# Peptides against a protein of PDB entry 7RZF, part 77

Target 1, 358 residues: chain A of PDB entry 7RZF
Amino acid sequence: PFQEEHLKQLYKIVPIKDIRNLYVTFPIPDLQKYYKSNPGHYLGHLIGHEGPGSLLSELKSKGWVNTLVGGQKEGARGFMFFIINVDLTEEGLLHVEDIILHMFQYIQKLRAEGPQEWVFQECKDLNAVAFRFKDKERPRGYTSKIAGILHYYPLEEVLTAEYLLEEFRPDLIEMVLDKLRPENVRVAIVSKSFEGKTDRTEEWYGTQYKQEAIPDEVIKKWQNADLNGKFKLPTKNEFIPTNFEILPLEKEATPYPALIKDTAMSKLWFKQDDKFFLPKACLNFEFFSPFAYVDPLHCNMAYLYLELLKDSLNEYAYAAELAGLSYDLQNTIYGMYLSVKGYNDKQPILLKKIIEKM
Target 2, 358 residues: chain A of PDB entry 7RZF as posed
Amino acid sequence: PFQEEHLKQLYKIVPIKDIRNLYVTFPIPDLQKYYKSNPGHYLGHLIGHEGPGSLLSELKSKGWVNTLVGGQKEGARGFMFFIINVDLTEEGLLHVEDIILHMFQYIQKLRAEGPQEWVFQELKDLNAVAFRFKDKERPRGYTSKIAGILHYYPLEEVLTAEYLLEEFRPDLIEMVLDKLRPENVRVAIVSKSFEGKTDRTEEWYGTQYKQEAIPDEVIKKWQNADLNGKFKLPTKNEFIPTNFEILPLEKEATPYPALIKDTAMSKLWFKQDDKFFLPKANLNFEFFSPFAYVDPLHSNMAYLYLELLKDSLNEYAYAAELAGLSYDLQNTIYGMYLSVKGYNDKQPILLKKIIEKM

## One batch from the design tools (peptide; made by RFdiffusion4, then SolubleMPNN)

Design b2_p13_2_s2 (from b2_p13_2, 9 letters changed)
Fold by OpenDDE base, seed 2:
Structure b2_p13_2_s2 (fold): chain B 358 residues (1-358), chain A 13 residues (1-13)
Amino acid sequence: as target 1 above (358 residues)
Amino acid sequence: MSQRGSFEFPREL
């Protein structure tokens, strides 16, 4: 177990690759016995969220962070870690203390709102979908994985234990959230900017690093993290599929796309799935405009339009991706191409959102 | 796979 002397530490690490990363790590109790509620997954889902009012959204708006991941990691026997990892911009590397302050402000927001059963239910539903429609793994890798996890789960649950949530445990969420405090923090900053400023070498990989105590004033600053009014819980994910019905194969189903609509303004081709039998669809739209590629100016305008459109859709893109939906927008020589892919149930919702932004 | 949002760090077996 980490003693107090191992907490409130800052590590400055020199990478081999040109990368800028921040790791904010908290020691937590071993949660393995609580796999049916998985409170670390609940917190990772919220802290790692990319929607409006999320930690990442605010840190991106500052130009400090590109990506954020939150979650649990196994430690040694009897303890785990909760880790918040971010990819830092050059500017973000100068604002690490403020980035961590924003992390504690978001954590304080989670404490103020308390555990939300609806968020747990979304995590449960997402994981159930992921389990039900899991891709086939290579048998050798799968068998080795299952053999490994047999040490942690009952034989009857070994296939489901990593996916299926069963119990909402607000007490365990609060318990983990109570460990996410400045007094328990370990910070690692990874950057080439520390080259020649390190005093230690890691024994296994020869990684150069410096270890420093985090000043008590900085710890106190993080302990006094206020409620930042920019932080909000995510809205309900409207893209989570609930209907998984597979329509019967039509007797006259063609092996190729059939033209089912032909008009002066539109043609529509349809092909029913006769191979995979998944509750998934691929919608592909080609939009034709005589102006989209008429000259270099119009070509650049059409490009800028799609980049702005993609940016305006970022709000929905994350929630859709979590729910197993994706979209793609591309310029073509004829106009623009749109694709919407994934579970067919909520594709109309995503498509509507895209069209409303166009 | 873009590690987006929640990530369970794989168990080091």
Scores: peptide ipSAE 0.038, ipTM 0.695, DockQ to the pose 0.372; fails the geometry check
Fold by OpenDDE base, seed 3:
Structure b2_p13_2_s2 (fold): chain B 358 residues (1-358), chain A 13 residues (1-13)
Amino acid sequence: as target 1 above (358 residues)
Amino acid sequence: MSQRGSFEFPREL
């Protein structure tokens, strides 16, 4: 376990690659025995959320962060870490203290709202879907993985333990949240901007770094993190599939896409799945416009339109991605291409939202 | 599947 001397430390690290990363790390108890409730997954889901009112949404709105990941990491035997990792912009590299303040404001929001059973239920449902429709792994890799996790789980649960949530444990969520405090923080900033400004070299890889104590004034600033009214819990994920019925193969099912509708303004092709029998569909739309590529101005306008559309879709598209739905939008020489893929149950909801933004 | 935003950091083998 880290002693007090290892806490409230800032590491400035020089990467080989041109990357800008921030790691905010908290030592936490070993949660392995609590795999049925997985409080670290619950917190990682909320802290790492990308929807409106999320930590990432606010940090992106500031221009400081590109991506954010939150979750538990194994340590040595008998302890774990909770890590918030962000990809920093050049501007974000100048605002690391304020980024971490926003992290503590979000954590304070989670404390104020308390553990939410509906959020746990969504995590449970998402993980159950992921387990049920898990892709086949390579037998050798899968066997090796299972052999490794047999050290942690009963033989009867070894296949399900990483996926199936069984118990809502608000007490354990609060216990982990209580460890996510400024007095327990370890900060690592990874940037080439520290080249020639380091005083230490890591023994194994020769990584150049500088270690500094975080000033007590900065720790106090983070301890006094207020409730930022911009932070909100996510809305319920409307994209979580609940219907997994597989329709029987049509008697006249063709091995190729059949034209099922032909009109002056639209053609529709359909092919039923005759191979995989999954509750999934692929919806592909090609929009034709004679103006999309008529000149360089229209081409750039069509490009800008799709970039703005994607940006306007990004915040709620995350909830769809979590639920195993994806979309793609591309410019073509003829107009625009839209694809919606994943579980068929909630595809109409995602499609409707995309079309309403268009 | 790395859930975007929620990462279980891989267990170092």
Scores: peptide ipSAE 0.039, ipTM 0.698, DockQ to the pose 0.319
Fold by OpenDDE base, seed 4:
Order: sequence, then structure tokens, then C-alpha cells
Structure b2_p13_2_s2 (fold): chain B 358 residues (1-358), chain A 13 residues (1-13)
Amino acid sequence: as target 1 above (358 residues)
Amino acid sequence: MSQRGSFEFPREL
């Protein structure tokens, strides 16, 4: 386990690839025995959330971060890490201290709100859906994976342990959240901008790095992280499927899409799934406009319109993706194409949100 | 999504 001397450290690392990454790491207890409650997943879900009022949304609004990942990582025997990893912009590389301040402001928001059973329930439901409708893996890879996880889980639970949440444990959530403090932080910044500024070389890969103590003033700044009023818990994910009914095959089911509606304003083709028997659908819409591709100006306006539409839909995209829904919007020579895919139960909700933004 | 962080800090020798 890391001793106090290993905490409050900053690593400046030179990558081989041109990448800019920040890793904010906290030593945490071994949570393996708590897999039924998985408090690290709960915190990773919230910290890694991409919706309005999320950490990522604020850091993106600043132009500092492209992507954010939060979660637990296995350590050596008897301890783990909680890691917040971000992909940094060039500007974000200059604002690392402020990025980490925002992380602690969000963590402080989580402390102020306390553990939310509804968030746990959403994680439980999402994981149950992922388990129930898990794709067939290649037998060799699957067997090797299962053999590996048999070291961590009872034989009877080995198939379910990575997915099925059983127990809401607010005490364990608070326990992990109490480890996410500035006094426990390890920071790594990965950037080519540190080339020629390092004093150490890693033994195995020859990675050049510099290790520095984080100044006490910076630690105190992070310890005094206020409640940033921009940070909010996510709203309930309305896209989580609850109905998994598979309708029986229609008697007139064709192997190809059948034209089921023909009007002056719309044609509708339908094909029932006769192969997979999943509670999923693909909705594809082609919108025709005589103005979409009439000249280069209209073409560029149609492009700009879709880019703005996609941007306006970002608030729903992440929640939909978590729930196994996706959408796609493309310009065509005839107008635009919309696709909505995934679990059929909540597709009408996502479709309605898209149409309301159009 | 909670992804497991892939980065390993340099092992302190």
C-alpha cells in the first residue's frame, strides 16, 4: 500500500504518442468483497457522467477536457485505486490545477447530496440489462476470462458477479468518497511538452518522467473546494428499458421490408425481427427536402443545421447510450437521415426528444 | 461509463 510519502505526488510523464492525459488517482481499500454493492461503480457512474451539471460538461465548457473516465482500478493485493482520467486539450494542459479543483468541487457536491438509492437502482437496472442481453463472446476468450475471474468470485456467482448489483450500501459509498481527498491524491500528467524536462526513466519501458511533491498551497486550495453551483446530480435516466416483451411473428412477416404505409407525405417500410428475437428495433428516417442540396449554400446550411442539432442533443446522447440506445444524424443529397437504434421500449422517448429539437 | 483506468503509475523503484 502507498505510504504517506507516496501521496500528494505529481508525475510528469513523456508519452511515445502525442497524447495529453491527466490521471487523478486515489488509493482506496480493496472493494472486491463488496462486488454486490459495488460502491466504486456508483461513484464512477456519477463522476464519469456526461449529462448536464456533470464534471465533464463543465470541463468541456471551459475548453479544457475532451473526455472523462471515472472508476476503480485493481491494485496489488489488498488495495485498489479510484481514478479520474481526462483527455486534455492544449488549453487544459495549462489549467491542470483548476481541472483538479473542479474534480474536488464535484466530489464535494457528492458529499453534500449523500448517497442516492435511485442512482444505485439505475446502475443495478443498467447492469441487469447488460447481463440479460449480453452478446455471445468467442468461446476461447470467454473461457479464459471466466477462468481469470474465478479467482475473485464464487463459482456460483462467476457469471453474474461483474453485472448484478444486489445491495445498496450508502456506508460503503461514503467510505470510498472519504478516500477521494486532496491529501490522498496522486496526479499524473502525460504530455510530450515534458520532453527534455524529466529527471527519471522508468525501468521496464524506458518512459521518461519527473516526480514532484504537490505544493501544500495547492493541496489546501483543493481541500477548500467550494460547492460549485454548476454541478448537479444527473436527472433520472428516462431511457432505461423496463419492457422486454418480444412480440410474436406476424403471419404475413416477409423476409424483406414490406411497404405498410404509402402516402403523399410518407412511406413506411417494416420488417419484423425473424432472426435475433431481441427487444430491439432500428428506426430509420429519411427526410426529403428539395432545398437541402439545391446549391452549395443550402448544402452548407443543411450541414450546419445538423451539427447544431447534434450539439443540442448531447444532453440526451449519453443517457441514451448508457441505456443501450443510439441515434445517428447524417446529411443526404435528398435531405437528412435519422437513425434510432437499441431497445425498443424507450425509442419513442428518444425520438420525441430528437423531433422536439428539430 | 465506469471504465477501469488503464494507466499504471510508474512503479517507484
Scores: peptide ipSAE 0.023, ipTM 0.617, DockQ to the pose 0.094
Fold by OpenDDE base, seed 1:
Structure b2_p13_2_s2 (fold): chain B 358 residues (1-358), chain A 13 residues (1-13)
Amino acid sequence: as target 1 above (358 residues)
Amino acid sequence: MSQRGSFEFPREL
């Protein structure tokens, strides 16, 4: 386990690749025995959230961060880490202390709101859906994975333990949140900008780095992180499927799409699934416009329109993706293409949101 | 399960 001397440390690391990453790491207790409640997953879901009022949304709005991930990592036996990792912009590399301040402001927001049972239920439902409809893995990889996790889970639960949440444990969520403090932080900044500014070499990989103590004034700044009014808990995910009914195959079902509607303004083709029998659908729309490809100006306007439309849909894209829904919007020489894929139950909701923004 | 924005590092065996 890390002693106090290993905390409040900053590592400046030189990568081989041209990457800019920030790792904010907190030592936490071993949570393995709590897999039925998985408080680390609950916190990773919220800290890593990409919706409005999220940590990532605010850091993106400042131009400091491209991507953010949060979650638990195993350490050695008897301890784990909670890690927040961000992909930094060039500007973000200059604002690392402020990025970390925003992280602590978000964590402080989570403390102020307290554990939310509805968020746990959404995590439970999402994981149950993912378990129930999990794709077939390659047997060799799957058997090796199962053999590995047999060291950690009962034989009867080995298939379900990584997915099925059973217990809402607010006490464990609060316990982990209590470890996410500035006094318990380890910071690593990965950038080529540290080349020639390092004083140590890692023994195994030859990675060049510098280790510095984080100044007490900076730690105190993070300890006094206020409630930033821009941070909010996510809204309920309206895209989580609840109906998994598979309709019987029609007697006249064709192996190819059949034309089921033909009008002056639209043609509709339909094919029932005769192979997979999943509660999933693929909706594909081709929109025709005589103006889409008339000249370079119209082409660029049609392109710009779709980019603005995608940007305006970004608030729904993450929640839809978590729920196993995706959409795609493309320019064509004839107009536009829209695809909506995933669980059929909530596809009409996503489609409606797209059409309302068009 | 790796959700977008959330990760669990695989257990190193």
Scores: peptide ipSAE 0.035, ipTM 0.688, DockQ to the pose 0.290; fails the geometry check

Design b2_p13_2_s3 (from b2_p13_2, 9 letters changed)
Fold by OpenDDE base, seed 5:
Structure b2_p13_2_s3 (fold): chain B 358 residues (1-358), chain A 13 residues (1-13)
Amino acid sequence: as target 1 above (358 residues)
Amino acid sequence: MSKRGSFEFPKEE
């Protein structure tokens, strides 16, 4: 376990690759025994959320961060870490203190709102879907993995323990959240900008770094993180599938797509799944425009239109992705292409959202 | 693929 002397430390690390990363790490208790409630996953889900009012959304709006990951990591025996990792922009590298302040503002928002059972239920449902429709793994790797996790889970639960949430434990969520404090923080900044400014070398890999104590004034600023009104809990994920019914294969099912609608304005082709028998569909739309590629101006306007459309859909993209839905929008020489893929149950909802933004 | 969002860092095998 880290002693107090190992807390409130800043590490400036020189990477081999040209990357800019920030790691904000908190030591937390070992949560392994709480796998049925998985409070670390709950907090990771919220802190790592990419929707409107999320930590990432705000940090992106500032131009400081490209990506954010939040979650628990195993440590040595008897403890874990909660880590918030961000990919920094060049500007973000100059605003690390402010980025971390925003992290603590979001954490303070989570404290103020308290544990939400509906959020837990969404995590439970998402994990149940992931378990039920898990891809086939290579037998050797799968067996090795199962053998490894037998040390952590009862034999009867070994297949489900990593996926199936069973218990809402607000007390454990609060316990972990109470460890996410400035006084418990370890900060690592990874950037080539620290080259020639380091005084230590890591023994195993020769990584150059500098260790500094975080000033008490900075810790106090983070401790006094107020509620930022820009931070909000995510809305309910409307894309989580609930119907997994697989329709029987039609007697007249063709091995190839059949033309089921032919009109002056549209042709519709349909192929029933006869191979995978999954509650998934692929919807592909090709839109034809006589103005597509007529000249360079129209071509560029069509490009800009799709970029703006993608930007306008970004609010749904993350929630859809979490629920196993995806969309793709591309320019074509004839107009545009739209694809919607994933679980079929909520595809109409996502499609409607796309069409409403078009 | 680096999953976006809440990722439990995979247990280092």
Scores: peptide ipSAE 0.039, ipTM 0.711, DockQ to the pose 0.344; fails the geometry check
Fold by OpenDDE base, seed 3:
Structure b2_p13_2_s3 (fold): chain B 358 residues (1-358), chain A 13 residues (1-13)
Amino acid sequence: as target 1 above (358 residues)
Amino acid sequence: MSKRGSFEFPKEE
């Protein structure tokens, strides 16, 4: 266990690569025995959420952060870490204290709202889908992985334990959330901007770093993190598939895409899956416009249009991705290309959202 | 799969 002397510490680290990262780390109890409820996954899902009202959404709006990841990491025997990791902008590197303040404001929002059973249910459903449709792993790697996790899980549960959530444990969520406090924080900032400003070298890799105590004033500022009204819990993920029915192969199914509709304004090709038998589809739309590439102005307008469209769809993109749906929008020399891929059940919902923004 | 958002940090082997 980290002693008090290891808490409230700031590490300034010089990377070999030109990267800017912030790691906000909290020591937490070993949660391995609670794998059926996985409270660390629940918190990681919310803290790492990318939708409207999320921590990342706000930090992006400030221009401070590009990406955010939240979750549990194994430590040594008997303890774990909860880590919030962000990719910093150049501006974000100047606002690390304020970024961490926003993290504690979001954590305070989670405390105020309390554990949500519907969020747990979404995590359960997402993990169940991931388990059910898990890709085949290489046998050797899979066997080695299973052998490793047999130390943690009963033999009967070893295949499901990493995926299947069984128990909603609000008490454990609150217990972990109670460890996510400024008094328990360890901060690491990784940036080349610390080159020549370090006083220590790590013995194993020769990594240059500086260790500093976080000032008590800064800790108090984070302890007094108020509720930021910009932070909201995510909305229910409408893209989570619930129907996994595989339609029977049509009697006239062709091995190649067949033209099933031909009109003056549209052509439609269809091919049924005859190989994988998955409840997935790939929808591809090619839009043709003689104006899309007629001159440099129209080309730039078409580009700008798609960038704005993608930006307007970003709120749905994350929720769709979590649910195993994806979309792609590209400019073509003839117009625009749209692709929607993943589980077929909720594709119409995503497609409708895209069309409504177009 | 880009583990966006929630990341279980891989166990350091």
Scores: peptide ipSAE 0.037, ipTM 0.700, DockQ to the pose 0.339
Fold by OpenDDE base, seed 1:
Formats: C-alpha cells, structure tokens, sequence
Structure b2_p13_2_s3 (fold): chain B 358 residues (1-358), chain A 13 residues (1-13)
C-alpha cells in the first residue's frame, strides 16, 4: 500500500513518443470481490462520460483536453487504482492545476447528487447487451484470457463476471468516491517539454522523470473545490436497445437487395440478413442535390454544412455509441451520404434526431 | 468495443 509519503506527488515524465498526457491516480481498496456491483465501473462511466455537463465537455470547451478516460486499474495484491487519464493540448499542459481542479469539482458534484440507481441500471443493461452480442474472439486469445480470470471468479461465473451487474451498492460507490480526494492523489504529466529537466531515471525502461511534492497550497485549492454549475449528471440514454427480436427470413428473400419502392423522388432497396441473424441493421441514405458540386463555393458550403451538422449532433453521438449505434455523414459529388448502423431497435430515434438537425 | 470514457485498464497478466 502507498504510504502517505507516496501521496500528493507530481511526476514529470519524458515520453519516447510526442505525446501529452495527464494521469490523476488515486489508490483505492481492492474491489475485485465486488464485481457484481462494480462501483469502479459506475464511477468510470460518469467521470469518463462525454455528454453535455460532463467533465470532458467542460475541458474540451476550454481547449485543454482532447480525450478523457476514467476507470479502475489493478495494482498489487490487496489494492487498486482509480485513474483519470486525459490527452492534453499544448494549452492544457499549461493548465494542469486547473484541469485537476475541474476533476475535483466534478467529483464533488457526484458526492452532492449521491449514487443513482438509474445510472447503475443503464450500466447493467449496456453490459448485458455487450455480453449477449459479443463477437467471437480468437479461440487461443479467449482461452488464455479465461484461464487468467479463473483466478478471480468462480468457475460458474467466469464467462459473465466481467459483464453482468447484479447488485446496486450505493455504499460501495460512496466508499470509492471517498478515496477520490486531493490528499490521496498521485499526478503524472507526460510531455517531451520535460526533456533535460529531469533528475531521475526509471530502472526498468530508462524513462527519465522528475518527482516533486505537490505544494500544500495546491492541495488546499483542490480540497476547496466548489460545485461548478456547468457539471451535470448525464441524461438517460434513450438509445439503449430493449427489443432484440429477429424476424423470420422471408420465403422470397433474395441474396441481393431488392427494389421495394420506386418513386420520382426516391428509391428504396432492402435486403434481409440471411447470414448473421443479429438484431442489427444498416441504413444507408444517398441524398442528391444538383447544387452540391456545381462550383467551388457550393462545394465548400456543402462541406461546411456537414461539419456544422456533425457538431450539432455531438450531444447524441456518445450516447448512441455507448448503446451500439453509429452514424456517418459524408459529402459526395452528387450530394450527401448518411449511414446509421447498429442495433435496430433505437435506430429510428437516432435517425429522427439527425433529420431534426438537418 | 473500447467504451469511450470508461477504460477498464487491462488486468496486467
């Protein structure tokens, strides 16, 4: 276990690759025995959320962070880590203290709201879908993975333990959240800007680094993190599939798409799945406009339109992706292409959202 | 699928 002397430390690390990363690490108890409730996954889902009012949304709005990941990592026997990792911009590298302040403001928001059973239920449902429709893995890799996790889970549960949530445990969520405090923090900043400014070398990989104590004033600033009114819990994910019915193959089903509608303004082709038998669909739309590619101005306007449309859809993109839905929008020489893919149940909802923004 | 935002760091074998 890390002693107090290992806490409140800042590591400045020189990478081999030109990367800028921040790791904010908290020692936490071993949560392996709580896999049925998985409080670390609950917190990782919220802290790592990309929707409106999320930590990432605020940090992106300031131009400081590109990506954010939150979650648990195994340590040695008897302890784990909770890690918040961000990809830093050049400007973000100058605002690390403020970035971490925002992390603690978000954590304080989670404390104020308390554990939410509906959020747990969404995590449970998402994981159940992921388990049920998991792609086949390579047998060798899968067998090795299963052999490894047999040390952690009962034989009867080894296939389900990483996916199936069973118990809402607000007490365990609060317990982990109580460990996410400034007095329990280890910070690592990874940047080439520290080249020639390090005083230590790591023994195993020769990584150059500098270790510094975080000033007590900075710790105190983080301890006094207020409630930032920009931070909100996510809304309910409307894209989570609930219907997994697979329709019987039609007797006249063709191996190729059939033209099922032909009008002056539209043609519709349909092919039923005859191979995979999954509750998934691919919707592809080609829009034709005589103005899309008539001259450089119209071409640039069509491009700008799609970029603005994509930006306006960003609020739904993350929730859709979590639910196994994706969309793609592309300019074509004839107009525009739209694709919607994934579980068929909630595709109409996503499609409606796209069309309402068009 | 790498869940964007929630990364369970792979268990070090």
Amino acid sequence: as target 1 above (358 residues)
Amino acid sequence: MSKRGSFEFPKEE
Scores: peptide ipSAE 0.034, ipTM 0.677, DockQ to the pose 0.318
Fold by OpenDDE base, seed 4:
Structure b2_p13_2_s3 (fold): chain B 358 residues (1-358), chain A 13 residues (1-13)
Amino acid sequence: as target 1 above (358 residues)
Amino acid sequence: MSKRGSFEFPKEE
């Protein structure tokens, strides 16, 4: 386990590739025994959330961060890490202290709200869906993976342990949150901008780095992180599928899409799944407008319209993706193309949200 | 989704 001397440290690391990353790391207890409640997954889900009021949403709005990942990582024997990793913009590299302040503001929001059973239930449901409809892996890779995880889980649970949540443990969530404090932080900044500014070399890969103590003033600033009113818990994910019924094959099922509706305003083709038998659908819409490609001005307006539409749909994109739904919007020479894919149960909800923004 | 962090800090000598 890290001693106190290993905490409140800043590492400036020179990458081989031109990348800008920030890693904010907290030593935490070994949570392996708590896999049925998985408090690290709960916190990673919230901290790594991309919806409105999320940490990422705020950091993106400031132009400091492109992507954010939160979660647990295996450590040495008897401890783990909780890591918040962000991809930094050039501007974000100048605002690392403020980025970390926002992280602690979000963590403080999580403390203030307390553990939410409904969030745990969503994680449980999402993981259950992922388990139930997991793609077939290559046998060799799968067996090797299973052999590896047999060290961590009972034989009877080895197939389910990584997926199935069973117990809501608010006490364990709070315990992990209590470790996510400035006094327990290790920070690594990865940037080529540190080239020629390092004083150490890592033994294995020759990675150049500098280690510095984080100033007590900075630690105190993070300790005094207020409740930022921009941070909110996610709304309930309305896209999580609950109905997985597979409808029987229709007697008139064709191997190709059949025209089932033909009107002056619309044509509808339908093909039932006769191969995969999954509770999934692919909805494809082609919108025709005589104005879409009539001239360069209209083409550009159609393009701008779709970009604005995509931007307006960002609030749903992450929640839909988590729930195994996706959408795509493209300009076509005839107008616009919309695709909605994934579990069929909540596709109408997503489609309605898209149409309401159009 | 909770993603596991990939970065390892340099081992302190």
Scores: peptide ipSAE 0.023, ipTM 0.630, DockQ to the pose 0.090

